# Designs tried in a protein design run: peptides against a protein of PDB entry 6B4J. Part 218

Target 1, 315 residues: chain A of PDB entry 6B4J
Amino acid sequence: DITMQWYQQLQDASMQCVLTFEGLTNSKDSQAKKIKMDLQKAATIPVSQISTIAGSKLKEIFDKIHSLLSGKPVQSGGRSVSVTLNPQGLDFVQYKLAEKFVKQGEEEVASHHEAAFPIAVVASGIWELHPRVGDLILAHLHKKCPYSVPFYPTFKEGMALEDYQRMLGYQVKDSKVEQQDNFLKRMSGMIRLYAAIIQLRWPYGNRQEIHPHGLNHGWRWLAQILNMEPLSDVTATLLFDFLEVCGNALMKQYQVQFWKMLILIKEDYFPRIEAITSSGQMGSFIRLKQFLEKCLQHKDIPVPKGFLTSSFWRS

## One batch from the design tools (peptide; made by RFdiffusion4, then SolubleMPNN)

Design b1_p26_5_s2 (from b1_p26_5, 13 letters changed)
Fold by OpenDDE base, seed 5:
Structure b1_p26_5_s2 (fold): chain B 315 residues (1-315), chain A 26 residues (1-26)
Amino acid sequence: as target 1 above (315 residues)
Amino acid sequence: SEEERRRRMDELLEQEAQRLFEELLK
């Protein structure tokens, strides 16, 4: 399976990255510890500062991240920080940056769906200039949300239940598994972020180049999901999230093919979702139903709320 | 190169997408 091969390659790359900067992370040297912390802050704080308020601020954040990744010194916490301060600095920063982007999907986007777009456009732009960061974004995303691949992790003989739950994307703390609503909320945030990334291009880059991870991957994701058995509550939730965020873009890109797919979802796949939906899970089901019906009726997918406009970039 | 690897994988994934889509339409 090419999808699983892709997943594994990305995970392997991520693991190798961690091993590469292990010297930095495990160092007992006071200076090395300081450098690590400075680099971590320099990589992550700008991402946390991403806002829906002004395009100009977003550009500043982008420039800072790009400068850091380019080996230039940046100001962070009142200090000049550079990846050149340590031989493993670049790998470490790339990893932490990618991790932070996914974390923002998991937390910020989960709580505020509109935040997906400014985060995604920065991530996309950085990905274009730094493909390694993109690989690591996918690796982190896939690990936290296997449904973004998509695949359903399987229970293996001898596996602890908690480990299986974690593989499914659940957080397990003190032997307590995360509540389903919180789980779905986090998964939704990550899927929404992904759906935004694949359709957005940084406007100040070379837009003549092909998107490093564009809508074709969204189309693949959709096709793969539809070829899988639906998972209770999860499929309805994430399919809606995905379509709400990138459905308009997919419609424009794939046109007739998109509508054929949407009809297929409504007529063939939706009943399969319904069959596995319990009375307590009707919320996600109904939301997807209403969305599909509205889109098919109007022959249009609305532009998602929070989509960045020209006015945003002029602010 | 890593770039070539990415390109090859993207091509394979695109082929997979097409295959899956065709399968859905059958």
Scores: peptide ipSAE 0.577, ipTM 0.938, DockQ to the pose 0.887
Fold by OpenDDE base, seed 3:
Structure b1_p26_5_s2 (fold): chain B 315 residues (1-315), chain A 26 residues (1-26)
Amino acid sequence: as target 1 above (315 residues)
Amino acid sequence: SEEERRRRMDELLEQEAQRLFEELLK
């Protein structure tokens, strides 16, 4: 299975990355600890500052991140910080940056769906210039949200239930599993972020280049999901999230093929979702139903709320 | 190179997508 091979390669790359900067993370030296903290802050704080307010601010954030990744000194916490301060600094920063992007998906986007777009456009732009960061974004995303691959992790004999729950994407703290609503909320955020990344390009880059992880991956994602048995509540939720965010872009890109897929979803796949949907899970099902019906009726997928316009970039 | 590796994987994933769509149409 090429999809699983891809997943595993990304996970392996992520693990290798962690091993490469292990010296930095495990160092007991006071200076090394300081460098680590400075690099971590320099990598993550700019991402946390991303907002929907102004394009100019977004550009500043992008430039800071790019500068850091390029080996240039940046100001962070009142200090000059550079990845050159430690031989493992670049790998560490790339890893933490990628991790933070995904974290913003599971936290910020989860609570504020429109936040997906400014985060995604920065991530996409950085990915274009720094492919290693992109690989690590995927690795973090896939690990936290296997449905972004997509695949369903399986319980293996001898596996602890807690470990299986984590593989499914649940947070388990003090042997208590995350509530289903919170789980779905986080998964939704990450899927929405991913759906935004694959369609957005940083406007100040060389847009003549091919998107490093574009809409073709969205098309693949849909194809894979539809070839899988639906999972209760999860499939209806995430399919809606995905289509709401990138459905318009997919429609424009794939046109007739997109509509054929949408009809297939409604006529063939939707009944399968219904069959596994309990009365308590009808909310996600109904939402997906209404979305599909509206889109098919109007022969249009609306532009998602929060989509960045030219006016945003002029602000 | 890593770039070539990524390109090859993307090509394989694209082929997989096509296969999956064909499967859906069965």
Scores: peptide ipSAE 0.574, ipTM 0.938, DockQ to the pose 0.820
Fold by OpenDDE base, seed 4:
Structure b1_p26_5_s2 (fold): chain B 315 residues (1-315), chain A 26 residues (1-26)
Amino acid sequence: as target 1 above (315 residues)
Amino acid sequence: SEEERRRRMDELLEQEAQRLFEELLK
């Protein structure tokens, strides 16, 4: 299975990355600890500062991240920080940066859907210039949200229930599994971020170049989801999230093929979702239903709320 | 190279997507 091969390759790359900078992470040397903390802050703080306020501020954040990844010194916490401070510095920063992007999907986008777009455009732009960061973004995303691959982790003989729950994307703390609503909220945030990344290009790059992970992957995601049995509540939720964020872009890109797919979803796949939807899960089901019906009726998918406009970049 | 690997994987994923949609639309 090529999808699982892809998943595994990315996970392996992520694991190898961790092993590469293990010396930095596990060092008891005071200087190494300082460097680690400085690099971690330099990698993550700019991402946390991403907002919908102004394009100029977003550009500054992008430039800072790019500079850091390029081996240039950047100011962080009042100090000059560079990945050259340690031989494993670049790998560490790439990993932590990628992790932070996914975390913003998991937390910020989960709570504020519009935040997906400024985060995604920075991630996309950085990915274009630093493909390794993109690989690591996917690795983190896939691990936290297997539905972004997509695949459904299966329970294996001898597996602990908690481990299976974690594989499904649930957080388990002190033998308590995360509530379903919180789980879906986090998954939604990550899917929305992913859907935004695959359609956005950094406007100050070379737009003639191929998107490093573009809409073709969105098309792939849909094809694979539709070829899988729906999961209770999960499929209805994430399919809606995905289509709401990138449906307009997919419509423009694939045109007639997109509408054929949407009709297929409504006529063939949606009844399968309905069949597994309980009375307590009608919210997500109804939301998807209304969205599909509206889109098919109007023969249009609206531009998602929060989509970055030209005016944003002039601010 | 890593770049070549990524390109190859992208091609394979694209082929898979096409196959899946063709199957779905039958």
Scores: peptide ipSAE 0.577, ipTM 0.938, DockQ to the pose 0.819
Fold by OpenDDE base, seed 2:
Structure b1_p26_5_s2 (fold): chain B 315 residues (1-315), chain A 26 residues (1-26)
Amino acid sequence: as target 1 above (315 residues)
Amino acid sequence: SEEERRRRMDELLEQEAQRLFEELLK
C-alpha cells in the first residue's frame, strides 16, 4: 500500500529528526537549555501571531520565519536568536515550527475555521522554500489525525485500549478518553488546515513553480476516503470540512471529473454514511447532505468563508 | 536526493489516486 508507505516514511523521518536534536533537548547544560528555549520561542511565537488582520503583518511573520530557517538572526523576546547557536538548532526549529502549524490547526482552526487560510498560506510558502518543514508538517498532521492520510488505525492483539484510542487521534489523560465532540472538533481543524494548504500559494514566491503539496493530493485524499468504509460521525464530519474548504478549488482544477466524483458521493457513498449514522449523529450527516444537495443543485461550490482576497494583501 | 525521493513518491501517489478514481467510476 503506497499510502501506508508514504505515512511510514514521513513518521520515520520525523522520528529521525527528533533523534538528531536529542542532544539539545536532553542537555542539562544551562546554556543549552537557554538556547533551546529561545529557539522554541523563535519558531512558535510567529505562528501564533498569524491573523486575518493585515497582509503586511502576515508578510512580516513569513519573513521572520524564513529568516530563522535560513540561518539569519531574528529578534525573539528581546534577544537575537539564530539556529546557528547550536549544531542541532535547525533540525529542532524545523520540527517545532511544523509541530506548531499543526497545533494551530488543532486548536485555532478548530475554534475559528477562517483562521485556516492565513495559517495555511504561510505554511505553504515556508514549505515551498523549506521542504523539510513540509515533510514534518505532514508527519505531525498524520500522527495527530490519521484521517488526513487517510487510514483507519486498527486494534492489534495485545494492544492497550488507551494506545489504540491515541492512534485514532483521541487524547487520553489520566485514563480518561477525550469526548467525541472535542475529538471531532480537533480533527476538523486539522483537516481544514490541510485542505487550505494544498490550494494556497504564497503570493510573493515564484508562482511558476509547482505547488510542493498541491491539489493533486486533495484529489488523492478524496479518492482514498471514498474507497474506505465510512466511520460513524467521523466520515460525514471530515468529508464536509474538506469539501467546504477546498471543494471550490477542486472544482476549478478537475471540472467534469470533480462533478462526477461529487455525484458519486451523493448517490453511492452518502447512503453508506446514512446507514451507519445514529439519531444522535444526525447533525454532521444533515450538514453534509445539505452541502451536497446545494452544490449539485446550483452546479457550484462556493468559495470558502475566510478565503484570502486581493484586498487582504493590500492591507 | 531527497527531492528526487519526494518527486517519486508524489508520482506514485498520483498514480494511486488515478487508479482509485477509475475504480470508483466503474
Scores: peptide ipSAE 0.576, ipTM 0.938, DockQ to the pose 0.867

Design b1_p26_5_s3 (from b1_p26_5, 15 letters changed)
Fold by OpenDDE base, seed 4:
Structure b1_p26_5_s3 (fold): chain B 315 residues (1-315), chain A 26 residues (1-26)
Amino acid sequence: as target 1 above (315 residues)
Amino acid sequence: SERKRREEIDRLLEKEAEELFEKLMS
């Protein structure tokens, strides 16, 4: 299975990355610890500053991240910080940056869906210039949200229940599993971020080039999801999230094929979702239903709320 | 190279997607 091979390769790359900068992270040297903290802040703070306020501010953030990844010094916390301060600095920063992007999906986008777009466009632009960051974004995303691959982790013989729950994407603390609503909220945020990344290009790059991880992966994701048995509540939730964010882009790209797919979802796949939906899970089901019906009725997928317009980039 | 590896995996993923799509539409 190519999808699973891809998943595993990305996870392996991520693990190898961690091993590469282990010297930096495990150092007891005061200077090394300081460098680590400075690099971590330099990598993550700009991402946290991403907002829908102004395109010019977003450009500044992008330039800062790109500069850092390019080995140039950047100002962070009143200090000049560079990945050259430590031999493992670049790997560490790439990893932490990628982790932070996914975390913003998990937290910020989960709470504010419109935040997906400014985060995604920066991530996409950085990915274009720094493919390693893209690989690590996928690795983090896939690990936290296996449904983004997509695949359903299976319980293996001898596995602890908590470990299985974690593999499914649940947070488990003090032997208490995360509530389903919180779990779905986090998964939704990550899927929405992913759906935004695959359709957005940084406007100040070479837009004529092929997207490093474009809409073809969105089409793949749909094809894979629809070829899988639906999961209770999860499938209805994430399918809606995905289509709401990138359905318009997919419609434009795949045209007739997209509509055939949408009809297939409504007529063939949706009943399968319904069959496994309990009375307590009707919210996500109804939301998906209404979305599909509206789109098919109007023969249109709306541009998602929060989509960045030309006016945003002029601000 | 890592670039070539990425390109190859992308091609393979696209092929898989096409096959899945055909299966869905059959």
Scores: peptide ipSAE 0.631, ipTM 0.954, DockQ to the pose 0.792
Fold by OpenDDE base, seed 1:
Structure b1_p26_5_s3 (fold): chain B 315 residues (1-315), chain A 26 residues (1-26)
Amino acid sequence: as target 1 above (315 residues)
Amino acid sequence: SERKRREEIDRLLEKEAEELFEKLMS
């Protein structure tokens, strides 16, 4: 199907990118190692500095990332760093930057849901100017969270259990699989980040341009999820996360069609989720149920906590 | 171009989404 073809194309592009800068990453030359480390820091540190504190700081971070991707020198770790220092520098930086955005979803957003919005607006703005970074964001996201595609990886004959667990998105260290709660927390963070990206535009860009990966992808994601059999605990968790973050935006965009979808979830999809939900997993199911009931009762989806306001951009 | 390729993928994904919703609403 088209969704799986899209997934594979993005993974292939990501793999090709890695191969392109392999010379830089595998170099034993001291200068090359130094350049690699400087470029890695220049690509990742600004992303880690993203916060909800001030719009002006966010603009500075954006400008720094954009400058780096544009081949301009930037200050990092007290040094002047440029992607032009190595022929593979740009590919490496784009890959590491994209990886870092997804990692912030996996870690920061997972722990602090409101952090999704400032990270997402920077990611969206960079994606608009640097489409290859966007492709790599998707590739990293899809690999770490197949449910963002969405699809459910299948066990193949001869596959090691640990490899299958990794394909599902679990971390496996020293033959120990990640606990379910931690797994769901990380998946939630990545889905929330994605849901924020597809609805946010960098306010200082050319707003006449079409969003590089907009709400239509959110609508597609919902359509695909609802066409799939639910997965225990995962579906209820991620569906809630997604709707909490971008449900308001989807409501405004799709209006009557959106409400028809919510009714479908309540009437047709809930029984399917319930059928696979154990007594110990009722928490996620109940959260989703309560959310949908409130939304349908009030005929409104609230703006998510942490949504960026005009006052944020004036700070 | 890469842009045209992305646009074509987006078009196909949108078409798939429409078909899926039609199926869900049937």
Scores: peptide ipSAE 0.617, ipTM 0.951, DockQ to the pose 0.821
Fold by OpenDDE base, seed 3:
Structure b1_p26_5_s3 (fold): chain B 315 residues (1-315), chain A 26 residues (1-26)
Amino acid sequence: as target 1 above (315 residues)
Amino acid sequence: SERKRREEIDRLLEKEAEELFEKLMS
């Protein structure tokens, strides 16, 4: 299907990118190693500095990232760093930057849901100016969280169990698989980040342009999820996460169609989730239930906590 | 161009989504 083709194309593009800067990453030359480290820091440190504190600081971070991607020198670690220092520098920086955005989803957003919005708005703005970064964000996201595509990876004959677990998004270290709660927490963070990206636009960009990966992809995601059999605990968790973050935006965009979909979720899909939910997984189930019931009762989806307001941008 | 390629993919994904919704609503 088209979704799987899209997934594969993004993975292939990501792989090709890695191959392109292989010379930089595998170099034994001291200068090349230094350049690599400087570029890596220049790409990743600004993303780690993203916070909910002030819009002005967020703008500074954005400008720094954009400058770096534009081939301009930036200050990092007390040194002037530019992607022009190596012919593979731009590809490397784009890859590492995209990787870092997704990593902030699985780590920072996972632990602090409100962090999704400032990270997402920067990612969206960078994506608008640098579409290749967007492709790489998707590639990293899809690889770490196949449910963001969405699809369920299948076990193939001859596959090692650990490899299958990794394909499902689990971390496997020293032959120990990640605990389910930690797994779901990371998946939640990445889904929340994605749900934020598709609805946010950088306010200082050209708003007349179409969002490079907008709410239409959120609508697609819902369609795909609802067309899939629910997965125990995972579906209830991620569906809630997604709707909590972008449900209000989807409601505003799709209006009557959105509510029809929400009713379908409650009446047709939710019972299917219930049927596969064990007593130990009732937490996610109940949370989704309460959310759906509240939204349908009030005929409203609340604006998510942490949503960036005009006051944030004036700070 | 890469831009046109992305636009085409997006168009196809939207079409697939529409088909999926039609299936869900049938």
Scores: peptide ipSAE 0.626, ipTM 0.952, DockQ to the pose 0.831
Fold by OpenDDE base, seed 5:
Structure b1_p26_5_s3 (fold): chain B 315 residues (1-315), chain A 26 residues (1-26)
Amino acid sequence: as target 1 above (315 residues)
Amino acid sequence: SERKRREEIDRLLEKEAEELFEKLMS
């Protein structure tokens, strides 16, 4: 189907990107190694500095990332760093930057849900100016969280169990698979980040332009999820995460259609989730249930906690 | 162009979404 083709194209693009800068990454030259490290730091440190504290700081971070991607020199670690220092510098930086954004979803957002919004708005803004970074964000996201596509990876004949587990998004270290709670936490973070990206626009950009990966993709994601068989614990968890973060935006965008979808979720899809939910997984199920019931009862989806307000941008 | 490619993908994905939605609502 189109979704899987899209997934594969993004993965292929990501792989090709890696091959492109392989010379930089595999270089034994001391200068090349230094450049690589400087570029990696320049690409990733600003992302790690993203916080909910002040809009002005966020703007500075954005400007630094954009400058780097634009071939301008930036200060990093007390050094002037530019992607022009190596022919593969830009590809490398784009890849590492995209990887870092997804990693922040996996780690920071997973632990602090409100962090999704400042990270997402920067990612969205960078994506608008640098579409290749967006493609790579998707590629990294899809690889780490197939449910963001969404699809369920299948076990293939001859595949090692560990490899299958990794395909499902689990971390496997020293033949130990990640605990389900940690797995879901990471997946939640990435889904929340994605849900935030698709609804946020960088306020200092050209807002008249169409969002490079907007709410239409959120609508698509929902449609696809609801057309799939629910997966135990995963579906309830991620559906809640998604709706909590972008449900309000979807409501505003799709209005009557959104509510029809929400009713469908409650009346048709939710029982299917219930049927596969074990007693030990009731937490995610109940959370989704309560959310849906509340939203339908009040005919409103609340603005998510951490949503960036005008006051944030004035700080 | 890469832009056109992305636009085409987006169009196709949107069409798929519409079809899926129709299927869900039928």
Scores: peptide ipSAE 0.628, ipTM 0.953, DockQ to the pose 0.836

